Peptides against a protein of PDB entry 3V4O. Designs and how they scored, part 82

Target 1, 234 residues: chain A of PDB entry 3V4O
Amino acid sequence: DQPLAKDKVALLIGNMNYREHPKLKAPLVDVYELTNLLRQLDFKVVSLLDLTEYEMRNAVDEFLLLLDKGVYGLLYYAGHGYENFGNSFMVPVDAPNPYRSENCLCVQNILKLMQEKETGLNVFLLDMCRKRNDYDDTIPILDALKVTANIVFGYATCQGAEAFEIQHSGLANGIFMKFLKDRLLEDKKITVLLDEVAEDMGKCHLTKGKQALEIRSSLSEKRALTDPIQGTEY

## One batch from the design tools (peptide; made by RFdiffusion4, then SolubleMPNN)

Design b2_p16_4_s4 (from b2_p16_4, 9 letters changed)
Fold by OpenDDE base, seed 2:
Structure b2_p16_4_s4 (fold): chain B 234 residues (1-234), chain A 16 residues (1-16)
Amino acid sequence: as target 1 above (234 residues)
Amino acid sequence: MEKLQSYDPQVGKKIP
């Protein structure tokens, strides 16, 4: 009696060519590889690179339109980011320097909107830093989240810590994706899968003491990315 | 030897 998804939709955003911030490299490869993997899992995948604030907001809006009751929603973000008071902010490529929350997209706000869609599963994979933004003292007032017990956060790094990419002469993955991609297709509860990724990443000497995967979840059902789509043959 | 690049946006921050 395997859980079923009404549909499976993923939005992948990789920001690397920032105007006023250091440029990144890994998001290109990470988004590409994750796209291919999620498509193998029958996700409808929208993959976008180097989005401005306007484009990011539009992409999220379009993503939300694809969500409905029982739909699995996955948001992956690779790029610059920060965390203030437990709220994660994705930084658009045209964000000013310095930037504030008003220039960025709040992940928890997106979660709220996803909950309103009565999704079957909400997965956030945030390959970004989680350090405090010293230039933004704004305390966001967020509406209370619903108790949906279908939320999974995979943070590429710990609270207050940094996420990294591997510098190579060629294209290389970020640290998070380097290990995530090896297990993503496994038929396991998403939290179990991420836990295994965390262990794999923990064995990496390069990031020991610098980056560790954090899993935050309230998932009361054995939901997996491999779950079949309702009405389809499997 | 592999090197790491931080995703910290404050690495190149401009101080007002």
Scores: peptide ipSAE 0.352, ipTM 0.784, DockQ to the pose 0.563
Fold by OpenDDE base, seed 1:
Structure b2_p16_4_s4 (fold): chain B 234 residues (1-234), chain A 16 residues (1-16)
Amino acid sequence: as target 1 above (234 residues)
Amino acid sequence: MEKLQSYDPQVGKKIP
Protein backbone atom coordinates (compact mmCIF):
# COMPACT_ATOMS: atom_id res chain seq x y z
CA ASP B 1 0.00 0.00 0.00
CA GLN B 2 3.10 2.16 -0.15
CA PRO B 3 2.77 4.94 -2.71
CA LEU B 4 5.49 4.97 -5.33
CA ALA B 5 6.98 7.81 -7.29
CA LYS B 6 7.83 7.36 -10.93
CA ASP B 7 10.68 9.75 -10.26
CA LYS B 8 11.41 12.62 -7.91
CA VAL B 9 12.53 15.99 -9.22
CA ALA B 10 13.11 19.24 -7.38
CA LEU B 11 13.87 22.77 -8.50
CA LEU B 12 15.33 25.01 -5.82
CA ILE B 13 15.67 28.73 -6.41
CA GLY B 14 17.30 31.16 -4.02
CA ASN B 15 17.33 34.83 -4.93
CA MET B 16 19.46 37.13 -2.81
CA ASN B 17 21.39 39.68 -4.82
CA TYR B 18 18.60 41.82 -6.12
CA ARG B 19 19.46 44.77 -8.29
CA GLU B 20 16.67 47.07 -7.26
CA HIS B 21 15.58 45.53 -3.96
CA PRO B 22 17.14 44.79 -0.57
CA LYS B 23 19.75 42.05 -0.50
CA LEU B 24 19.05 38.81 1.31
CA LYS B 25 21.42 36.28 2.88
CA ALA B 26 19.60 33.17 4.04
CA PRO B 27 18.57 31.80 0.62
CA LEU B 28 22.15 30.73 -0.03
CA VAL B 29 22.32 28.52 3.03
CA ASP B 30 18.72 27.39 2.75
CA VAL B 31 19.08 26.19 -0.83
CA TYR B 32 22.32 24.44 -0.01
CA GLU B 33 20.95 22.57 2.98
CA LEU B 34 17.69 21.67 1.28
CA THR B 35 19.64 20.38 -1.72
CA ASN B 36 21.59 17.98 0.45
CA LEU B 37 18.50 16.75 2.21
CA LEU B 38 16.47 16.18 -0.93
CA ARG B 39 19.36 14.32 -2.53
CA GLN B 40 19.34 12.00 0.46
CA LEU B 41 15.71 11.38 -0.42
CA ASP B 42 16.77 10.43 -3.95
CA PHE B 43 15.44 13.58 -5.54
CA LYS B 44 17.04 14.82 -8.69
CA VAL B 45 17.79 18.33 -7.58
CA VAL B 46 18.53 21.41 -9.62
CA SER B 47 19.61 24.27 -7.40
CA LEU B 48 20.02 27.78 -8.73
CA LEU B 49 20.84 31.13 -7.17
CA ASP B 50 20.20 34.73 -8.17
CA LEU B 51 18.14 34.17 -11.28
CA THR B 52 16.96 36.85 -13.64
CA GLU B 53 13.45 36.70 -14.99
CA TYR B 54 14.70 35.06 -18.16
CA GLU B 55 16.75 32.52 -16.25
CA MET B 56 13.91 31.71 -13.88
CA ARG B 57 11.50 31.08 -16.71
CA ASN B 58 14.05 28.86 -18.43
CA ALA B 59 14.69 26.95 -15.22
CA VAL B 60 10.99 26.33 -14.76
CA ASP B 61 10.66 25.19 -18.36
CA GLU B 62 13.51 22.73 -17.93
CA PHE B 63 12.03 21.54 -14.67
CA LEU B 64 8.70 20.88 -16.36
CA LEU B 65 10.43 18.79 -19.02
CA LEU B 66 11.54 16.41 -16.29
CA LEU B 67 8.01 15.89 -15.07
CA ASP B 68 5.74 13.12 -16.28
CA LYS B 69 2.97 10.87 -15.07
CA GLY B 70 3.56 9.82 -11.49
CA VAL B 71 6.65 11.98 -10.98
CA TYR B 72 7.01 13.87 -7.73
CA GLY B 73 7.69 17.53 -8.39
CA LEU B 74 8.96 19.90 -5.73
CA LEU B 75 9.53 23.60 -6.20
CA TYR B 76 11.30 25.56 -3.49
CA TYR B 77 11.72 29.29 -3.64
CA ALA B 78 13.49 31.61 -1.24
CA GLY B 79 13.56 35.32 -1.96
CA HIS B 80 11.37 38.33 -2.38
CA GLY B 81 7.79 37.71 -3.33
CA TYR B 82 4.23 38.82 -2.94
CA GLU B 83 0.71 37.49 -3.09
CA ASN B 84 -2.17 39.12 -4.92
CA PHE B 85 -5.63 37.58 -4.94
CA GLY B 86 -4.34 34.24 -3.75
CA ASN B 87 -1.66 34.06 -6.43
CA SER B 88 1.98 33.79 -5.39
CA PHE B 89 4.62 35.67 -7.34
CA MET B 90 8.34 34.97 -7.18
CA VAL B 91 10.51 38.01 -7.82
CA PRO B 92 13.58 37.66 -10.07
CA VAL B 93 16.78 39.47 -9.12
CA ASP B 94 16.49 41.84 -12.07
CA ALA B 95 12.93 42.84 -11.33
CA PRO B 96 12.29 46.57 -11.48
CA ASN B 97 11.22 48.69 -8.56
CA PRO B 98 8.34 48.64 -8.33
CA TYR B 99 7.62 45.34 -10.01
CA ARG B 100 4.41 43.97 -11.44
CA SER B 101 3.12 40.49 -12.12
CA GLU B 102 4.49 40.62 -15.64
CA ASN B 103 7.98 40.91 -14.15
CA CYS B 104 7.51 37.91 -11.87
CA LEU B 105 6.74 34.22 -12.02
CA CYS B 106 3.32 33.09 -10.91
CA VAL B 107 3.44 29.86 -8.92
CA GLN B 108 -0.14 28.94 -9.80
CA ASN B 109 0.75 29.07 -13.48
CA ILE B 110 3.55 26.63 -12.81
CA LEU B 111 1.13 24.41 -10.94
CA LYS B 112 -1.21 24.37 -13.92
CA LEU B 113 1.60 23.21 -16.15
CA MET B 114 2.61 20.56 -13.63
CA GLN B 115 -0.95 19.26 -13.58
CA GLU B 116 -0.82 18.82 -17.32
CA LYS B 117 2.09 16.44 -16.77
CA GLU B 118 -0.08 14.26 -14.54
CA THR B 119 2.47 14.34 -11.74
CA GLY B 120 2.04 12.13 -8.72
CA LEU B 121 2.72 14.90 -6.26
CA ASN B 122 3.15 18.66 -6.49
CA VAL B 123 4.89 20.32 -3.57
CA PHE B 124 5.53 24.04 -3.34
CA LEU B 125 7.67 25.41 -0.55
CA LEU B 126 7.55 29.18 -0.71
CA ASP B 127 9.91 31.04 1.59
CA MET B 128 8.89 34.57 0.77
CA CYS B 129 6.67 37.34 1.97
CA ARG B 130 3.00 37.15 1.18
CA LYS B 131 2.12 40.80 1.46
CA ARG B 132 0.00 42.35 -1.23
CA ASN B 133 1.79 44.37 -3.87
CA ASP B 134 -0.16 47.60 -3.96
CA TYR B 135 1.80 48.76 -6.98
CA ASP B 136 0.28 45.99 -9.06
CA ASP B 137 -3.44 46.44 -9.46
CA THR B 138 -3.78 43.89 -12.23
CA ILE B 139 -6.11 41.01 -11.57
CA PRO B 140 -4.59 37.92 -13.10
CA ILE B 141 -6.98 35.75 -15.03
CA LEU B 142 -5.50 32.31 -14.72
CA ASP B 143 -6.64 29.14 -16.38
CA ALA B 144 -8.70 26.95 -14.13
CA LEU B 145 -6.79 24.34 -12.19
CA LYS B 146 -7.68 20.70 -12.50
CA VAL B 147 -8.85 18.66 -9.55
CA THR B 148 -5.86 16.38 -9.05
CA ALA B 149 -5.87 16.08 -5.25
CA ASN B 150 -2.07 15.93 -5.15
CA ILE B 151 -1.11 19.50 -4.29
CA VAL B 152 0.71 20.74 -1.21
CA PHE B 153 1.67 24.31 -0.48
CA GLY B 154 3.98 25.10 2.37
CA TYR B 155 4.01 28.84 2.89
CA ALA B 156 6.74 30.10 5.16
CA THR B 157 4.35 32.73 6.45
CA CYS B 158 0.66 33.57 6.64
CA GLN B 159 -1.33 35.49 4.11
CA GLY B 160 -0.44 39.15 4.20
CA ALA B 161 2.53 38.47 6.45
CA GLU B 162 6.29 38.60 6.14
CA ALA B 163 8.96 35.94 6.15
CA PHE B 164 12.21 36.51 8.00
CA GLU B 165 15.81 35.48 8.23
CA ILE B 166 18.02 35.69 11.27
CA GLN B 167 20.56 38.46 11.34
CA HIS B 168 23.78 36.84 12.42
CA SER B 169 27.45 37.63 12.19
CA GLY B 170 27.65 34.75 9.77
CA LEU B 171 25.26 33.06 7.43
CA ALA B 172 22.11 31.67 8.99
CA ASN B 173 18.94 29.97 7.85
CA GLY B 174 15.67 31.60 7.22
CA ILE B 175 13.11 30.83 9.86
CA PHE B 176 11.23 28.36 7.68
CA MET B 177 14.27 26.31 6.72
CA LYS B 178 15.58 26.36 10.28
CA PHE B 179 12.72 24.11 11.29
CA LEU B 180 12.03 22.33 8.01
CA LYS B 181 15.52 20.87 7.79
CA ASP B 182 15.11 19.05 11.10
CA ARG B 183 12.10 17.07 9.92
CA LEU B 184 12.42 16.81 6.16
CA LEU B 185 13.83 13.27 6.22
CA GLU B 186 11.01 11.86 8.32
CA ASP B 187 8.89 9.16 6.73
CA LYS B 188 5.55 10.89 7.08
CA LYS B 189 2.83 12.18 4.86
CA ILE B 190 4.09 15.50 3.60
CA THR B 191 1.20 17.44 5.11
CA VAL B 192 1.77 15.80 8.49
CA LEU B 193 5.45 16.60 8.28
CA LEU B 194 4.74 20.23 7.51
CA ASP B 195 2.24 20.39 10.34
CA GLU B 196 4.95 19.32 12.74
CA VAL B 197 7.27 21.95 11.29
CA ALA B 198 4.55 24.49 11.90
CA GLU B 199 4.36 23.47 15.54
CA ASP B 200 8.12 23.73 15.94
CA MET B 201 8.12 27.16 14.35
CA GLY B 202 5.33 28.21 16.67
CA LYS B 203 7.57 27.57 19.64
CA CYS B 204 10.26 29.89 18.36
CA HIS B 205 10.51 32.95 20.57
CA LEU B 206 11.98 34.97 17.72
CA THR B 207 8.98 34.77 15.46
CA LYS B 208 6.04 34.48 17.82
CA GLY B 209 3.38 36.75 16.45
CA LYS B 210 5.50 37.55 13.41
CA GLN B 211 5.73 34.45 11.24
CA ALA B 212 3.72 31.25 11.07
CA LEU B 213 3.70 28.41 8.58
CA GLU B 214 0.59 27.92 6.48
CA ILE B 215 -0.26 24.62 4.85
CA ARG B 216 -2.64 24.44 1.93
CA SER B 217 -3.30 20.99 0.55
CA SER B 218 -5.73 18.86 -1.39
CA LEU B 219 -3.55 15.76 -1.07
CA SER B 220 -5.83 12.75 -0.88
CA GLU B 221 -3.14 10.07 -0.69
CA LYS B 222 -0.57 9.31 1.98
CA ARG B 223 2.39 10.50 -0.03
CA ALA B 224 5.73 11.34 1.52
CA LEU B 225 8.99 12.75 0.24
CA THR B 226 10.51 9.46 1.40
CA ASP B 227 8.36 7.41 -0.97
CA PRO B 228 10.45 4.99 -3.03
CA ILE B 229 10.99 5.47 -6.71
CA GLN B 230 9.24 2.86 -8.82
CA GLY B 231 11.56 0.21 -10.15
CA THR B 232 14.22 0.79 -7.55
CA GLU B 233 15.19 -1.55 -4.78
CA TYR B 234 15.86 -0.20 -1.34
CA MET A 1 19.32 38.99 21.30
CA GLU A 2 19.20 37.93 17.68
CA LYS A 3 17.52 40.23 15.22
CA LEU A 4 15.32 39.37 12.28
CA GLN A 5 15.49 40.68 8.75
CA SER A 6 12.30 40.76 6.76
CA TYR A 7 12.02 39.43 3.24
CA ASP A 8 9.84 42.44 2.50
CA PRO A 9 10.99 43.75 -0.86
CA GLN A 10 9.88 47.26 0.11
CA VAL A 11 8.08 47.79 -3.14
CA GLY A 12 8.14 51.38 -4.26
CA LYS A 13 11.26 52.32 -2.35
CA LYS A 14 14.23 53.08 -4.51
CA ILE A 15 17.56 51.88 -3.27
CA PRO A 16 20.58 54.10 -4.06
Scores: peptide ipSAE 0.353, ipTM 0.759, DockQ to the pose 0.838
Fold by OpenDDE base, seed 3:
Structure b2_p16_4_s4 (fold): chain B 234 residues (1-234), chain A 16 residues (1-16)
Amino acid sequence: as target 1 above (234 residues)
Amino acid sequence: MEKLQSYDPQVGKKIP
């Protein structure tokens, strides 16, 4: 039996015009392309660019309000970020320099809140660096996650590594999105899909030895982004 | 020619 989603909701955030950090270019195009693809998959998509800390927190709160039992939730982020002690932090455009965890949004905290909603699937696509922030020595105290077996992380890069965008003639795309977009519509278990993306990305001569996709998952069911929504006719 | 831009936020970071 094909798994069904009660609903499918995605929040896409692309931060590029940072006030006190290097500006990026790819998030604009990447968010746009992903939005179009997810809408084809019948996701309700909220796409936002250049969010302040306040705006990001509000966006996440609104996103969580749309989640419920059996709902597929997808969070995509493209921008600056870091990883401390296994926790991923998304950096708002108004973050100070240097920034600390209190200035950023912790992905694992969002996951915890998603679990409380008893979602059917939790997908995180994080197109950001995963280097340690040496300016923040705070050890996050996070509550233990529930065992829900419905979690998928697609990290654009490996732990401690950087994510990149490709620039040519003023245009830029993130390495991750460059390959993700080619397979996103495939009717495959999301972890299988991402594994194929990882292989495709591994063939990129520009990022060999520099960036590699990491998949971290606990997914006990064959859940796909193409799964139909309950109560809908297809 | 294609060039890479890092998402590393530490590039050009201000040190107190």
Scores: peptide ipSAE 0.352, ipTM 0.781, DockQ to the pose 0.555
Fold by OpenDDE base, seed 5:
Structure b2_p16_4_s4 (fold): chain B 234 residues (1-234), chain A 16 residues (1-16)
Amino acid sequence: as target 1 above (234 residues)
Amino acid sequence: MEKLQSYDPQVGKKIP
């Protein structure tokens, strides 16, 4: 029995040109490459770069409007970020120094809103650091998530660790995207696909002991990014 | 040569 998606929608955000924080390079290329791959998988893709807090929140709102029952939703983020108490925070380009949770977007809050849309699959690919923000001592009180068994997190690095980009002269790619792009089109359960990416990353001598892919999932069905859209003849 | 750059904005910064 082949799983079907009602539709497939992706929001890709790459933040590089921070006002009060170090600038990055890889998100530009990474977003571009991922956009091309997801379009080959028949995703409707919105790709945005260098978003302010207002623009990021608006982008997420617009993304949520495209979600509905059975829709596959994918959120990719590349940029600065942090993790406090298991909650992931994406940092807008206009975030102050230091920044706090009120200046950032909480991924788990977005997940909650996606669950309300009764999506068929929720995939988060987070290419950001997961170190604690010592300037933010707040403990977020988040509403309990529903039991939907359709959630997959691909963290570019382990909890408490950093994510890196590789610079070749004037060009740069994120470590995560370097390996993800080689597997993304494979017709495999998304968790299996990410596991293979993790093994590929593990062979990289540059990031051994520094960066490793972490997969967190609650997925009770064999869902793949290659799953066909209902009512279409592909 | 390949060079690694951290995504951590706090690298090199001292936390008071």
Scores: peptide ipSAE 0.347, ipTM 0.768, DockQ to the pose 0.443

Design b2_p16_5_s1 (from b2_p16_5, 9 letters changed)
Fold by OpenDDE base, seed 1:
Parts: sequence; structure tokens; C-alpha cells
Structure b2_p16_5_s1 (fold): chain B 234 residues (1-234), chain A 16 residues (1-16)
Amino acid sequence: as target 1 above (234 residues)
Amino acid sequence: MVESPVTKEIFDPERE
């Protein structure tokens, strides 16, 4: 039977104009293009650029308010980030140099809160570096996650590796979005879709050996971004 | 038509 979503909600964050860190370029285009694609998939999309820590936390709170039982939730982030001890941290534009976990938003904490909403699907697309932050030795104390079997992580790069933007004279996508946007509208299980994106990245001579997509999931149902919304006409 | 919450202004590269 065709799986149904109660609703579909996405929060897209692109941070590029950092105060104390190198400025980025791709998030502007990436967020814009992803917004349009997700709207074609009947997602309710909130798109924000260059958020401070306070604004990011507020955005996440508002995003969570839109989630409920059976709702598909998608969080996309493009910007600086790091990964310590398996925890992913999104860096706000006003983060100090150096930054620590207390200055950043932990993705796993957001996931925990999403699980409390009994969502139908939780998708995280993280276009950020996953290098270890040597300036932060703090080990976050996280509550155990529920076994919901509806979680998908798409990491733009491998653990411990960097994510890159495509070098271009003008505006250009990040490497992740360059390949993701070509397949995002396909009616396929989200993990299958991302796997194909990973293959596309691997076949490209510009990205081979440089950046590889990592998929981490516990998805027991054939959920797709194209799944229709129950009882709603668009 | 899909409903979307208020979004921050995003630059449209096609209109650049």
C-alpha cells in the first residue's frame, strides 16, 4: 500500500556570511533551489539564511511546532559544521572563533525532539564539514533515542572529511546539492534516492576521491518524499 | 497549490 504523510514540513537553513569564520557562497543557491524542489513535492517549506544562534534555535522551535504524528519532517543545513563523537553540530553565523558545542546546534538533539512528535519520517540533509573540532572536548550528554525506524541522514561528506563548494566564477551549487537536485523529485524510497545520488557523486571525476555522500538510516518503511499527503488536495 | 510558512527573503539567481 502507498504510504501517506499527514503533512510534509521542511526547514532549510543556509549559513554563509559568518562573522568570525570563512564566508561561504553555495548555501544561497542551494537553499533557493531546494526550496523550489520541495515545494513541488508539496512540502511546507521554511527557508532561512544567515542565522545567528538565537535565530537558529527559534527556527528549530518553530519547525517543531509544525510537526505532529505522521508528519514528514525534513531538515536541511548548509554551512559550517563539525562532528564530535558522532554528534553533528551546525554553526551559527555569529559563532565565536573558536566555537564549541554550546555555541552550536546539535542535530541529534533536534532528532530527539522530532521523535517526541511521533513524526512519520525524519530526514536530515547536512551539507557541512564533519571534521573533528579539536577546540571542543565536551562530550554531549544525550538522551537515548526512541526506536522509530524512520530516520534518514544524508551527509554531504564522509565522517571526518570536508564538504566543498564547486569552484565557479559566479553562483554555483555545493557539490551535494549539484547531484541531489537532479534526483530529488524521483518517486523512490528516500534511501534509494540518496544512494543514487551517492553513485552520481562517485562517478564524477571532480568529486571522486574528494567528497562522498554518506547515508545513515533506520527506515523500515518505503517512505518517499513524493508520498502524498493524507486527505489533502494540492 | 502548496501552502508555505513565511520565509526569509531568498535571492533568486535566475533574476540576477
Scores: peptide ipSAE 0.034, ipTM 0.490, DockQ to the pose 0.029
Fold by OpenDDE base, seed 2:
Structure b2_p16_5_s1 (fold): chain B 234 residues (1-234), chain A 16 residues (1-16)
Amino acid sequence: as target 1 above (234 residues)
Amino acid sequence: MVESPVTKEIFDPERE
């Protein structure tokens, strides 16, 4: 039986012009290309670049307002970030130097809020570093998550590792998006799709031994980004 | 087209 989405909503954030940290380049192109692809998949897409902490929090709040029972929610982030004790933190462009968890947005907190909306699918695509931030000594106490079995994390890199941008003349993709964009439109279970992206990344000489996609999922249904929206005809 | 990876690193002032 074909899974259906009540709606499909995506928030894409690309942070590159940091005030107190090294600037990035790939998020501009990555957000643009991903926007185009997700719209082809009938996602309602909000794409934002270079968000301050205030703006990021507002964007997440607005994103959450669009979520409801059975809605597919996708959060994509490209920018600086870190991972402490299994918690992922997205860094706003106005984050201080050094930044701490209080300056950043915790992905797991967003997931909790998405679960409260009883979404049909929660997909996180995080193109950020996953190294430990030694300047943040806080151990976040997160609320227990519900058992929803509809969660998929695509980490652009492994735990404790860095993510890369592929640079050439002009604007270029991050490594994650370079491979993701080639498969994103495929009608496959999202975890299967990401697994194939991981294989593609693993075969590339530029990424071998440098960057590997990590997939974490609790997905009990064959949910795909291509799943039709309820009430729509194809 | 020649491509080279650029590290997306966590900024560490102590390493700068």
Scores: peptide ipSAE 0.108, ipTM 0.573, DockQ to the pose 0.090; fails the geometry check
Fold by OpenDDE base, seed 4:
Structure b2_p16_5_s1 (fold): chain B 234 residues (1-234), chain A 16 residues (1-16)
Amino acid sequence: as target 1 above (234 residues)
Amino acid sequence: MVESPVTKEIFDPERE
C-alpha cells in the first residue's frame, strides 16, 4: 500500500555570485549537502550554481523534460528572491538592479508546467526572501491550476519576511538547510517531515521573530521522499 | 559559536 514513484528527479539551484546584488555564501554548501542527501534517496539530481536568466530557464526546461506521469519532481532554490501577490520569483545572478518579474523565474509558472506532466508529487523548497519587490509593479496573470492534490511548498521564511544565512567563520548553511538536512532521510510523509523541521527551527534562538518555516500543501496521499521507485528491487 | 544571521534581503542601492 506504500506509494511508489515512477521516478524521482530533482533540480537544485544555488545562486550566490550576483553581479549587481550582494553576494551570498550559504547556497554553495546547501546545494552540495542537499545533493548528497537526495542521491541517497535515489533521486536523479541536477545541481547547478550561479545561473544566469538564460541558464536558469534552460535548466528548468531540461528538468521538465525528465518529468512524466507519476514522477516525483523536486525543485530547490537558494538565492535572492521576492514574492509579489503570492507569486515567488527566483533571481538569476545576472539580474539587473533593480530586477523585475521579466528578469526572474516565477515558481508558480513552473508548477503549472509540472502539472501538465501529470507528476506524482511536486515539491518546492525555496530558501529565499519573501518580501515584496517595490520596484516590480507587474501583476502576473497565471492560468488556473489543476486540482492534483500533490503539491508541497516549503518556504524557508514566512510571507513578507526575510531568509537568513548562519554567520560563521567560513562557510555555513542557511537556517533552513541547517534543520532540513537532519531530517530529510526520514521515512515520513513530506508534510510531516517539514512540520518537524519547522518545530526544530522554532527552537532556534537565532531566528526567533526573524524567520519561520511555512508549509503550504495540498497533498492527499502519504507521499514521502523515501518512496521507492517502481520497477526497482528493494 | 554562531554569530547573527545575515539576510538575503532585496538589495536597495539607495540605502547605502
Scores: peptide ipSAE 0.078, ipTM 0.635, DockQ to the pose 0.093
Fold by OpenDDE base, seed 3:
Structure b2_p16_5_s1 (fold): chain B 234 residues (1-234), chain A 16 residues (1-16)
Amino acid sequence: as target 1 above (234 residues)
Amino acid sequence: MVESPVTKEIFDPERE
């Protein structure tokens, strides 16, 4: 039977203009393009750029308020970041140099909170660095996650991998979004969709051996971004 | 896929 979403909500964050760190370029167009695509998929999309720590935390809180049982939640982030001990940290634009976990938002903590909402699907698309932050030796104490079997992580890069942007119509796109946008509207299980994106990245000579998508998932149902919303007739 | 005329590395100090 066709899986149904109670609702579909997405929070897209693109951080570019860092105060104490090198500026990025791709998040602007990437967030814009993803916004348009997700809206075509009937997602309620909140897109934000250049968020401070305070603003990011508020955005996440508001995002969580929109989640409920059976709701599809998608979090996209493009910006600086790091990964320590399996935890992904998104870096706000006002983060100090060097930044630590206390200055950043932990994705796994957000996931925990999403699980508490009994969401139908939790998708994280993270276009950020996954290199360990040597300036942060803290080991986060995280609560154990529930076994919900509805989690999908799409990491735009492997740890330590270089990231590239491609100029398109005067704007620079991240490599991840370049390939993701071509498949995002396909009616496929989200993990299958992302796997195909990964293959596309691997076939392109511009990205082959340079940037690779990593997929981590625990998804026991054939959930797709194209799944219809309950109570709606199409 | 159509290749972009210009490919740039994203400046990320954590990746460099």
Scores: peptide ipSAE 0.056, ipTM 0.561, DockQ to the pose 0.104

Design b2_p16_5_s2 (from b2_p16_5, 9 letters changed)
Fold by OpenDDE base, seed 3:
Structure b2_p16_5_s2 (fold): chain B 234 residues (1-234), chain A 16 residues (1-16)
Amino acid sequence: as target 1 above (234 residues)
Amino acid sequence: MVPQPVTKEIYDPERE
């Protein structure tokens, strides 16, 4: 039987114009293109750029309000970030220098809250660096996650590594989105889709040995972004 | 001009 989503909701965040950190360019195009693609997949998409900590937290809260039992939730983030002790932190544009966990949003905390909503699918696409932040010595104590077997992480880079965007005179995609956009509409299990993206990305000479997509998942069902919404006739 | 990758790495002010 074809898996069904009760609804499909996505929050896309692209942070570029940092106040105390190097500015980025790719998130603008990446968020725009991903928005268009996800809308074609019947996602309700909220796309936001250059969010402060306060705005990011509010956006996540509003996103969570749209989640419920069986809903597909997708969180995309492009910007500065880091990973400490397996926890991914998204950096708001108003983050201080240096930033710490208290200034950032922890993805795993968001996941915990999504699990409480009994979502049908939780997808995180994180286009950020995953290097350790040595200025943050906090060891977060996170609540234990439920065993929901509906979680997919697509990291634009491997653990401890950096994510890149190609510097062009004009606007261009980041490396991750460059390849993701070509396959996102495919009717495939999301982990299979991302695996193909990983292969495509691996063939790029610009990022060989520098950036590789990592997929971390516990997905026991054949869930795809193309899954129809329950109650909708196509 | 050959496009070069720009890292999204953590900014360390001590590097400058």
Scores: peptide ipSAE 0.131, ipTM 0.637, DockQ to the pose 0.111
Fold by OpenDDE base, seed 4:
Structure b2_p16_5_s2 (fold): chain B 234 residues (1-234), chain A 16 residues (1-16)
Amino acid sequence: as target 1 above (234 residues)
Amino acid sequence: MVPQPVTKEIYDPERE
């Protein structure tokens, strides 16, 4: 009873060259590494760097057009971000200082739209900070989500905490991707895979007491990123 | 050289 995906589509966004905020380095390498890995898993991958608000919204819209019933959808984001009242906000490179929710993309809104597509699996990998943005006093009112039991959130850090990059002389992965990339190709339920990544990250002395992977999921089926695409020959 | 983690924290120019 091997689960099958109708198709597998991923949108990877790495924002690093911010106009009004500190520049980052890891998103470039992380997006590159993840792109190569997901393609090995037969994902259709769209990888984009340094997106403005307008470009990010367009990218998400195009991503949603590729989703349909039974399709595996994966959204990866590396960049600045924040979390207010359980809602995750991705910050575009042209966001003002300070930024507010109206300047950013809400991940939970994207999830709602993905559910409308009746996807087979929804995976969010968010490599961003999850601290509250005190400059944003907006309380988002979201419609109730459907009960689809096919949702997985991989947060690079705990609620209210920060995500980190590793400083090297050259280009280096962020902490999350450093460990994720070592296990991503394993044929395991995605939540099990992420749990193992969490254990690996927990052994890292550099982030001990600073950053820990959080998994939030409602996944009732043994879905893996390695699941074959229906109707394809392997 | 020992690598050091760098935060992606929200930038506040008035605080720094």
Scores: peptide ipSAE 0.080, ipTM 0.624, DockQ to the pose 0.084
Fold by OpenDDE base, seed 1:
Structure b2_p16_5_s2 (fold): chain B 234 residues (1-234), chain A 16 residues (1-16)
Amino acid sequence: as target 1 above (234 residues)
Amino acid sequence: MVPQPVTKEIYDPERE
């Protein structure tokens, strides 16, 4: 009873060089390392850095074109972001200051579109802050999601909290990726894997009381990133 | 040297 993926596709976005906001450093390393790991898991990976709003929207559109029934879809984002009313917004590098929802990409909208493709698994790994954006008082009207029972969110931080990268003289991972990379290749249900990552993060003195992983899932099957692709011999 | 977290927070330079 081994779960199978029709295919595995990942879109990784790391935004660092913001025009109107503080520059980040970790997304470069994080995207690179995650790319290598996911490729080892036979994901088709598209990795992009420093995307404008236009480029981000195009990247998502192209990503969606690669999705189909039974395909595992993974979206990773590292950069600035915010969360209003349970909706996560990824901030493009050309976003104005202050930015609003009109300038950003809503993750839940992407999820809805992924559901329409009848994907086998939808994984979102969001390494961004989840603080409310007080400059955006708009309540988005989103369509209700389907009950697909194949959704996993890994938030690098808790609701309403901040995400961090460690200041280092050289290149270093963000906090989330530092722990994620050590377990990503394990053959475990994705929610179990992330739970272990959460425990590892909780034991670190640098993050204790500062940043904690939040897992939100509706996953009724034992789906793992290590699941083999249908029709492929390994 | 002790590594310090850097925040990816919303920033308004006019308020600082």
Scores: peptide ipSAE 0.034, ipTM 0.605, DockQ to the pose 0.100
Fold by OpenDDE base, seed 2:
Structure b2_p16_5_s2 (fold): chain B 234 residues (1-234), chain A 16 residues (1-16)
Amino acid sequence: as target 1 above (234 residues)
Amino acid sequence: MVPQPVTKEIYDPERE
C-alpha cells in the first residue's frame, strides 16, 4: 500500500562565499530550484545560504526539532566538503584554512540524531567533494547506528572524487542538480529515482567518466518523496 | 551554448 509520511521536512544548505577557500557559484541556484521542487512535494523547506559553523549547527538543531516518528527528513548540502573514512564533513563558510573535523559538521552524526527521532525516511543529498582531507588526521568514532532501514544517501560524486559545477552565462547548476531536478517530482521509490538520475548523468558527454552519482541506501520500504502526508487530502 | 564543467575542489594549499 501507499506509504505515508507523518510530515515532510527538508533543510537545504548552500555554502558559496567561503572566507578562506575558493568561492562557489552553483549552490545559490541549486538551493533555489530544489526548494521549489520540494515545496511542490509538500515538504516544509528551510533553505539557507552561506552559513558559518555556528549557524549551521543551529540550523541542524532546529531541523531536528521538526523531526518526529514517521517524519520524512531530507538534508541537502552544496558546498565544500570532504570524506574521511566514510564520514562526510560539510564545511562552513568561516572554516579556517586548513579545516578539520572540529570545524565542520559530520553528516553521520546528524543521521544518528535523526534515527533517534524515529523518522520514517532519512535522505541525504550531498553535493560536495569526497576527497580525503589530509589535514584532518582524526579518525571519528561514531556511535553505532540503529537498524532502521530507512536511509538513503545520494552523493553527487563518487568516493574520493570531486564534484563539478556547470559554467555558462553566470550562475548555473551543479552537475548533480542539473540531472536531479528533472526527475525529483517523479512518483518513484527514492532509490529508483536516484538510480535514474545516475543513468542520466552517465549518458551525458560532459559528465561521463568525469562525475558519477553514488547511491548508498538501506531502504526496505517503497518510500518516495511524493508520499502523501497523513491526514491530508489531494 | 554547451556548458563547461567547473571543478568543485577542496582547497589544499599544499596541492594548489
Scores: peptide ipSAE 0.106, ipTM 0.563, DockQ to the pose 0.089

